# Peptides against a protein of PDB entry 3EFO, part 186

Target 1, 262 residues: chain A of PDB entry 3EFO
Amino acid sequence: SQLADLYKSCETDALINFFAKSAFKAVLHQPLKVIREILVNQTAHMLACYRKNCASPSAASQLILPDSMKVLPVYMNCLLKNCVLLSRPEISTDERAYQRQLVMTMGVADSQLFFYPQLLPIHTLDVKSTMLPAAVRCSESRLSEEGIFLLANGLHMFLWLGVSSPPELIQGIFNVPSFAHINTDMTLLPEVGNPYSQQLRMIMGIIQQKRPYSMKLTIVKQREQPEMVFRQFLVEDKGLYGGSSYVDFLCCVHKEICQLLN

## One batch from the design tools (peptide; made by RFdiffusion4, then SolubleMPNN)

Design b2_p23_4_s2 (from b2_p23_4, 9 letters changed)
Fold by OpenDDE base, seed 2:
Structure b2_p23_4_s2 (fold): chain B 262 residues (1-262), chain A 23 residues (1-23)
Amino acid sequence: as target 1 above (262 residues)
Amino acid sequence: SAEEEEEKRIEEMLKFIQEESEK
């Protein structure tokens, strides 16, 4: 059907770019609460329409998503949790204005990375491989106390270290004997010169490539205070300022879809 | 521009979906 073809042609990254710009434009003349409600409603209607007209017959209680939009709820939740759409006093007007302007000028690739960061397990790095490590889901559940992870969203870069990170990797990256000796105030990695250090620097270079902004590097130790900032970028988890986890949001959307189909 | 055309395409798609969802 024509409708089925339409859904097949949809791309989540393009959709989220559109929704983000639409919402951020609306911020100037509509209450944030209304904007958030509209976004959720639009998401539910899109998915309900697919369920009704394109999906195979099944129980209404089952959530069926088109392949092209399987990750749409994830991105939509990220958008809803963005500071521009939150009415929290902890977020300054300047920060909202800044991020709004940034997103309004972003292309599809930029906004996709901005809303859903790339999280790479650096501790599994093969120095002989020319391929980037496979990204993991942006959730604390995917982190390991024994691991080292690199996170990037096009604007910021974080190197997160678990409390039990391998000493040999710490030595390889920072040229210090232990986790406790790592200086988190530094914004540049030392040029240690070993294969592991070189590979990590190469990866960071690739991530920085073709990005319009130079990403500042922040070193984050697990269980230290600065980790709270890092956790804000684990977008599938519950937000610091009351945003829902992906799972909770998905349940919410599913409920609304069911209501539309009744 | 290409971006404007894509935006228009998405708007038309959303409109179509909305109309179908209201049936």
Scores: peptide ipSAE 0.200, ipTM 0.820, DockQ to the pose 0.638
Fold by OpenDDE base, seed 1:
Structure b2_p23_4_s2 (fold): chain B 262 residues (1-262), chain A 23 residues (1-23)
Amino acid sequence: as target 1 above (262 residues)
Amino acid sequence: SAEEEEEKRIEEMLKFIQEESEK
């Protein structure tokens, strides 16, 4: 088949699973710096090859990705930002070992969700719909102080509430009059019984049904201390422990691609 | 063809990480 067909048929989720497992296996025998360099290099070379052989000449200077590959840099950056590959002193050895082992046993769908969480705008729920709301990009820029968001990565589930969340939604979910009255120590939502509460619980159930691990629910209020933990799952943003934002990563990859094509 | 050669190169690149992990 043509090279273009190869890229179109390429399953990004399978690729990221392969790269993740390969990298995490390599951690046992290779320096982390080398592993990271290899991953970046592989990404650049793959994309450079596409541009050289599949992209229009007028777009040669631009980073244009085929539809099937558009998400690859996103997931690759998430992989590079994982604690296993960063190995920051702030992260315990046990945590690194735990996450490494988890990923090594994950299937394609599980690893994809693990590296890039689902972030759902719960405040936009249609109680008459059986469909999940459309996920938004995992970045702080997509949050709203007036919004309520559910985040899930297959291991953890967070319900994030903006400081200006609608009181009617708060009442609907928690049966309390205001944001200040929400108990963040809760690990389960109350059974309020209204359509909105039922819909939210259903959504949470659907998300959990497809995952092999039971996800613990953490309720997070904006501007409170636990929000820092939540922000670590906004994988497109700059990492707390030195990981690049997605934008910065793209710039880096783009520069490398240009060098390869010159 | 040139495309076949590039496909082969891509396949080799994908295998590279696996080979490095086995060292």
Scores: peptide ipSAE 0.012, ipTM 0.367, DockQ to the pose 0.086; fails the geometry check
Fold by OpenDDE base, seed 3:
Structure b2_p23_4_s2 (fold): chain B 262 residues (1-262), chain A 23 residues (1-23)
Amino acid sequence: as target 1 above (262 residues)
Amino acid sequence: SAEEEEEKRIEEMLKFIQEESEK
């Protein structure tokens, strides 16, 4: 059917870009609460329509998503939790306006990365490989006190260090003997020159490649105050200011779909 | 462009969904 073909042709990255720009345009003349409700409603209707008209027969209690939209809910939740749509006291009006304008000019690839950051386990790097480590889900549950993680969203880059990060890696990256000696005020990694340092720098370069904005590096130690800022980019977790976790959002969407189909 | 075509497809899909929702 024509509808089935449309679902197959619509990829999540294109959808989230479309919805983001639509919502961010609406911010100028509609309350944020209304905009968020519209987005949730659109998501539910879109998925309900698929379930009704395109999906194979299955139990009504099951959440069935088209293959092209398997991760649409997680991206939609990220959009709903963005500071442009969900006001945060620590975010100024100017900052919200700036982010809004940035997204309005973003292409599909840019907006995808912006709403759902890459979180890379740097402590697992193979210095003999030129491949990027596999990204993990943006959640605190995927962090490790023994790990080192690089997070990037196209605008910001964070290097998160667990309190029990391996001393050999700390030495390799920062040329200091321990976690306590790391200076978090620096915005550039030192040129240590060992294979691990070189590999990390190459990875950072690859991430920066073809991005329209230069990402500032922030070094974050676990359990220090700046970690709170970093945690705001763990988009699958529950937000501090009313944003839902991905799991909670998925349950909400499922409930709405069921209501539409009953 | 490819992006314009994708946007068109999304708009068509949303239009159809809206029409179905009104039935």
Scores: peptide ipSAE 0.218, ipTM 0.821, DockQ to the pose 0.467
Fold by OpenDDE base, seed 5:
Structure b2_p23_4_s2 (fold): chain B 262 residues (1-262), chain A 23 residues (1-23)
Amino acid sequence: as target 1 above (262 residues)
Amino acid sequence: SAEEEEEKRIEEMLKFIQEESEK
């Protein structure tokens, strides 16, 4: 059907870019609560329409998403949790204005990365491989105390180190004997010169490529104060200023879809 | 521009979906 073909042609990255810009324009003349409701309603209607008209017959209680939109809910939740759309007093007007302006100028690729960061397990690197490690979901559940992770969203870059990260990797990256010796005030990795250090630097370079802004590197130790900032980028979890986890949001959307179909 | 064309495409898509959902 024409509708089925339409859903197949949908691209989540383009949709998120559109929804983000539309919402951020609306902030100028509509209450934030209304904007958030509109976004949720649009998401629910899109998915309900698919369920009604395109999906194979199945139980109404099952959430069936088109392949092209399987990741739409997670991105939509990221958008809803952005500071521009939050009504928390802790968020300054300047911060909202800044992020609003940034997103309004972003292309499809940039906004996708901005709303859902890349989280790479650096501790799994093969120094003999030129391939980037596979990204993991942006959630604390995917981190490990024994791991080292690189997070990037096009504007910020974080190197997160678990409290039990391998000493040999710490030595390889920072040229220090232990986790405790790592200086988190540095914004550049030292030129250690070993294969692991070189590979990490290469990966960072690749991530930086084709990005409009130079990403500042922040080194984060697990359980230290700066980790709180890092956790804000674990977008599938509950945010510092509120907002739903992805799981909670998905449940919310599912309920709304069911209501539309009943 | 390419961006404007993509925006237009998405708007048309959303309109179509909305109309179909209201049937």
Scores: peptide ipSAE 0.191, ipTM 0.814, DockQ to the pose 0.708

Design b2_p23_4_s3 (from b2_p23_4, 11 letters changed)
Fold by OpenDDE base, seed 1:
Structure b2_p23_4_s3 (fold): chain B 262 residues (1-262), chain A 23 residues (1-23)
Amino acid sequence: as target 1 above (262 residues)
Amino acid sequence: SAEEELEKKILQFLEKVDEASKK
């Protein structure tokens, strides 16, 4: 059907960009609550329509997502949890204005990365490989105390180190003997010159490439205070300001879909 | 522009979804 073809041609990144800009424009003349409701309703309607008209027969209780929208819910949740759409006193007007302006000027690729960061397990780097490490889901559940992770969202870059990070990697990256010796006030990695350091720098360079903004590097040690800031970018987890986890949001969407189909 | 065309496509898609949802 024509509708089925339309779903196949849809791109989640484009949809999220559209919805983000639409929502961020609407905040100027619509209540935040209404905007959030519209976004959730749109999500539910799109998915319900697919299930009703395009999907193969399945159990009524089963959540069926079109291939083109498999990650739509997670991105939509990220949008909903953005400070621009949250009415929290902890979020300054300046911060809202800043992020609103940023997103309003972002292309599809930029907004995709902005809402869902890349989280790379750099402790698994193969210095002989030219391939970037496979990104993991942006959740604390994917972190390891023994791991080192690089997170980037187009605006910020974080190097997160587990408390049990391998000393050899710490030495390779920072030229210090242990985790305790790492200076988190640094915004640049030292030029150590070994293959691992060079590979990491190359990866960082690739991530920075073709991005409109220079990403400031923040080094984060697990269990230190600055880790709280880093965790805000683990977008699949529950947000600091009351935003839902991806799982919770998915359940919410599923419930609304069921209501629409009943 | 490419962006305008993309927006148009998205809007058309949403309209079709709305129409189908009312049936």
Scores: peptide ipSAE 0.448, ipTM 0.914, DockQ to the pose 0.696
Fold by OpenDDE base, seed 4:
Structure b2_p23_4_s3 (fold): chain B 262 residues (1-262), chain A 23 residues (1-23)
Amino acid sequence: as target 1 above (262 residues)
Amino acid sequence: SAEEELEKKILQFLEKVDEASKK
């Protein structure tokens, strides 16, 4: 059917870009609550429509997503959790205005990365490979105390180090003997010159490539206070300012879909 | 522009979804 073909041709990143800009424009003349409700409603309707008209017959209780929209819910949740759409007093007006304006000028690729950061397990790097490590989901559950992760969202870059990060990697990256010796005030990695350091720098360069903004590097140690800032970018987790986890959001959307179909 | 065309496609899609949802 024509509708089925439309779903097949849909691109989630484009949809999110569209919804983000639409929502961020609407924030100027509509209550945030209404905007959030509209976004959730749109999500539910799109998915319900597919379930009803395009999906194979199955139990209504099952969440069936079109392939093109498998990641739509997670991105939508990220959008909903953006400070622009949150009414928490802890978020300054200036910050909201800043991020709003940024997103309004973002292309599809930019907004995709902005809302859902790339989280790379750096500790798994193969220095002999030119390939980027596979990104992991942006959740604390994907981190490890023994791991080192690079997070980038097009605006910020974080290097997160677990408390039990391998000393050899720490030495390789920072040229210091231990985790405790890492200076988190630095915004640039030292040029150690070993293959691992070079590989990491190369990866960082690739990530920075074609991005409209220069991302400053923030070094984050696990269990230190600055880690809380980093954790805000773990977008699948529950947000600090009341945003839902991806799982909770998915459940919410599922309930709404069921209501639409029943 | 490419952006405008993409927006148009999205709007058309949403319209079709709305229409189908009413049936």
Scores: peptide ipSAE 0.440, ipTM 0.912, DockQ to the pose 0.697
Fold by OpenDDE base, seed 3:
Structure b2_p23_4_s3 (fold): chain B 262 residues (1-262), chain A 23 residues (1-23)
Amino acid sequence: as target 1 above (262 residues)
Amino acid sequence: SAEEELEKKILQFLEKVDEASKK
């Protein structure tokens, strides 16, 4: 059907870019609550329409997503959790204005990375491989106290270190003997010169490549105060300022879809 | 532009979804 073909051709990243810009424009003349409701409603309607008109017969209780929109809910949740769409006093007007302007100028690829960061387990790096490590889901559940992770969203870059990070990796990256000796005030990694350090720097370079903005590096130690900032980028988790987890949001969307179909 | 065409396609898609939702 014509509708089925349209779903196949409609990419999630393009949709999110469109909805983000539309929502951020609407912030100037509509209440945030209304904007959020519209976004959720649009999401539910798109998915309900597919379920009704395009999907194969299945149990009504089952959430069926078109292939082109398999990750639409998670990205939509990220959009909804963005500071521009949150009315929390803890978020300054300047920050909202800044992020709004940034997103308004972003292309499809930029906005995709912005809303859902790359989280890379660099402690698993194979120095003999030229391939980047596979990204993991942006959730605390994917972190490990023994791990080292690099997070990037096109604007910021974080190097997160678990409290039990391997001393040999710490030595390799920072040229210090232990976790306690790492200086988190630095914004540049030292040029240690070993294969692991070189590989990490290469990865960072690749991530920075073709990005419109230079990402400042922030080194974060687990259980230290700056980690709270880092955790805000774990977008699948519950937000600090009232945003839902991905799981909770998915349940919400599913419920709304069911209501539309009944 | 390519971006404009993409936006147009998205709008058309959303319109079709809306039409289908009314039936």
Scores: peptide ipSAE 0.445, ipTM 0.913, DockQ to the pose 0.648
Fold by OpenDDE base, seed 2:
Structure b2_p23_4_s3 (fold): chain B 262 residues (1-262), chain A 23 residues (1-23)
Amino acid sequence: as target 1 above (262 residues)
Amino acid sequence: SAEEELEKKILQFLEKVDEASKK
């Protein structure tokens, strides 16, 4: 059907960019609550329409998503959790204005990365390979105390170190004997010159490529105070300011879809 | 522009979804 073809040609990243800019424009003349409701309703309607008109018959309890929108709920939740759309006193007007302006100028690729960061397990790097490690889901559940992870969203870059990170990797990256000796105030990695250090720097360079802004590096130790800032970028988890986890949001969307189909 | 065309495409898609949702 014509509708089925439209869903096949749909691009989630483009949709999110569109919805983000539309919502952020609407903030100037509509209540935040209304904007959030519109976004949720639009998501539910899009998915319900597919389920009703394009998907194969299945049980109502089963969530059926078009392949083109497989990650739409994830990104939509990230959008809804953005500070621009949150009415929290802890968020300054300046911060809202700043992020609003940033997103309004972003292209499709930029906004996608902004809303859902790349999280790379760099402790698994093969120094002999030129391949980037596969990104993991942006959730605390994907972190490990023994791991080292690089997170980037196009504006910020974080190097997160577990409390039990391998000493040999710490030595390789920072040229210090242990986790405790890592200086988190630095914004540049030392040029240690070993294969692991070189590989990490290469990866960071690749991530920085084709980005309009230079990402400053922040070193984050697990269980230290700055980790709180890092955790805000684990977008699939429950937000600091009351935003839903991805799982909770997915359940919410599913409920709305079912209501529309009944 | 390419961006304008993409926006137009998205708007048309959303319109079709809305129409179908009313049936």
Scores: peptide ipSAE 0.445, ipTM 0.913, DockQ to the pose 0.701

Design b2_p23_4_s4 (from b2_p23_4, 10 letters changed)
Fold by OpenDDE base, seed 5:
Structure b2_p23_4_s4 (fold): chain B 262 residues (1-262), chain A 23 residues (1-23)
Amino acid sequence: as target 1 above (262 residues)
Amino acid sequence: SAEEEEEKKILEFLEFVDKASKE
């Protein structure tokens, strides 16, 4: 059917960009609560429509997503959890205005990365390979105390170090003997010159490539105060200032879909 | 532009979804 073909041709990144800009424009003349409700309803309607008209016959209780929208819910949740759409007093008007303006000027690729950061397990790097490590889901559950992770969202870059990060990697990256010796005030990695350091710098360069803004590097030690800021970018987790985890949001959307179909 | 074309596609898609949802 024509509708089935439309779903096949849909691009989640483009949809999110569209919804983000529409929502952020609407903030000027509509209550935040209404905007959030509209976004959730749109999500539910799109998915319910597919379930009703395009999906193979199945139990109504089963969540069936088109391939083109497999990640739509997670991105939509990220959008809903953006400070622009949150009505929390902890978020300043200036911050909302700033992020609103940023997103309004973002292309599809920019907004995709902005809403869902890349989280790379740096500790798994093969020094002999020039390939980027596979990104992991942006959740604390994917972190390891023994790991080192690089997070980037197009505006910020974080190097997160577990409390039990391998000393050899710490030495390789920072030229210091242990985790305790790492200076988190630095915004640039030292030129250590070993293959691991070079590879990490290469990866950082690749991530920075073709991005409109220079990403400031923040070094984050696990269990230190600045980690709180880093955790805000773990978008699949429950937000500090509100917003659902991805799992909770998915359940919510599923419930709405079921209500639409019954 | 490419952006305009993409927006057009999205709007058309949403229209179809809306129509289908009402039927």
Scores: peptide ipSAE 0.404, ipTM 0.898, DockQ to the pose 0.639
Fold by OpenDDE base, seed 4:
Structure b2_p23_4_s4 (fold): chain B 262 residues (1-262), chain A 23 residues (1-23)
Amino acid sequence: as target 1 above (262 residues)
Amino acid sequence: SAEEEEEKKILEFLEFVDKASKE
């Protein structure tokens, strides 16, 4: 059917870009609560329509997503949790205005990365490989105290280090003997010159490549105060300033879909 | 532009979804 073909041709990144810009325009004349409700409603309707008209017959309680929208819910949740759509006093008006304007000018690729950061397990790097490590989901559950992770969202870059990060990697990256010796005030990695350091720098370069903004590096130690800022980019988790975890959001959407189908 | 075409595509899709959802 034409509808089925439309679903197959849809791209989540394009949809999110569209919804983000639409929502951020609406912020100027509609209450945030209403905007959020509209976004959730749109999500539910799109998915319910597929379930009803395009999906194979199955139990009504089963959440069935079209392939083109498998990651739509997670991105939508990220959008809903963006500071622009949150009415928290902790978030300054200037910050919301700034991010709003940024997103309004973003292309599809930019907004995709902005809403859902790339989180790379740097501790798994193979210095002999030119391939980037596979990104992991942006959740605290995917971090490891023994790991080192690079997070980038097109605007910010974080290097997160677990408290039990391998000393050899710390030495390789920072040229210091231990985790405790890492200076988190630095915004540039030292030129250590070993293969691992060079590989990491290459990866950072690739991530930065063709991005409209230069991402400053923030080094974050696990369990230190700056980690709180870093955790805000773990978008699948519950945010500090509100918003659902991805799991909770899925439950919410599923409930609404069921209501639409009943 | 490519952006305009994509927007058009999305709008058309949403219209179809709305129509189908009401049936």
Scores: peptide ipSAE 0.393, ipTM 0.895, DockQ to the pose 0.695
Fold by OpenDDE base, seed 2:
Structure b2_p23_4_s4 (fold): chain B 262 residues (1-262), chain A 23 residues (1-23)
Amino acid sequence: as target 1 above (262 residues)
Amino acid sequence: SAEEEEEKKILEFLEFVDKASKE
């Protein structure tokens, strides 16, 4: 059917870019609550329409997503959790204005990375490999106390270190004997010159390539105060300012779809 | 532009979904 073909041709990254710019334009003349409701409603309608007209017959309780929109809910949740669409007093008007202007000028690739960061397990690096490590889901559940992770969203870069991260890797990256000796005030990694350090720097360089902005590096130790800032970029988790986890949002969307189909 | 064409396609898709949802 024509409708089935349309769903096959859809791209989630393009949709999110469109919805983000539409929503961020609407904040100038509509209440934030209304904008959020429209986004959720639009998401549910798109998915309900597919379920009704394109999907194979199945139980109403089963969530069926088109292949082109498998990650639409997670990105939509990220959009809804953006500070521009939140009515929290902790977020300044200036910050909202700044973030709004940034997104309004972003292309599809830029906005995709902005809303859903790359999270790379650096502790698993093979110094002999030319391939980047596979990104993991942006959730605390994917972190390890024994691990080291690099996070980037096109504007910011974080190097997160677990409390039990390997001393040999710490020595390789920072040229210090232990986790306790790492200075988190630094914004640049030292040029240690060993293969592991060189590989990490190369990865950081690749991530920085083709990005319009230079990403500042922040070193984060697990269980220290600055980790709270880092956790805000774990977008699949519950937000600090009342945003839903991905799982909770998916359940919400599913319920709304069921209501539309009944 | 390519961006304008993409936006047009998305708008057409959304309109189609809206119509189908009312049937």
Scores: peptide ipSAE 0.396, ipTM 0.897, DockQ to the pose 0.662
Fold by OpenDDE base, seed 3:
Structure b2_p23_4_s4 (fold): chain B 262 residues (1-262), chain A 23 residues (1-23)
Amino acid sequence: as target 1 above (262 residues)
Amino acid sequence: SAEEEEEKKILEFLEFVDKASKE
């Protein structure tokens, strides 16, 4: 059917870019609550329409997503949790204005990375491989106290270190004997020169490639105060300033879809 | 432009979904 073909041709990254720019334009003349409701409603309608007209017959209780939109809910939740769309007094007007302007100028690839960061397990690096490690889901549940993770969203880069990070990796990256000796005030990794350090630097370089902005590096130790800032980029978790976890949002969308189909 | 064409496609898609949802 024509509708089925349209769903197949849709791309989640393009949709999110479109919805983000539309929403961020609307904040100038509509209440934030209304904008959020519209976004959720649009999401539910798109998915309900597919379920009704394109999906194979199945139990109504099952959430069936088109292949082209399997990750639409998670990205939509990230958009909804962006500071521009949150009405919290803790978020300054300047910060909202800044992020709004940034997104309004972003292409599809840029906005995708911005809303859902890359989180890479650096502690699993194979120094003999030129391939990037596979990204993990942006959630605290995917972190490990024994791990080292690199997070990047096109604007910021974080190197997160677990309290039990391997001393040999710490030595390899920072040229210090232990976790306690790492200076978190530094914004550049030292040129240690060993294979692991070189591989990490290469990965950072690849991530920086074709990005319109130079990402500043922030080193974060687990359980230290700056980790709170880092956790804000774990977009699948519940946000500090509001917004649902991905799981909660998915349940909400599913409920609304069911209501539309009844 | 490619971006304009993509936006047009998205708008057409959304319109189609809206119409289908009302039927």
Scores: peptide ipSAE 0.400, ipTM 0.898, DockQ to the pose 0.631

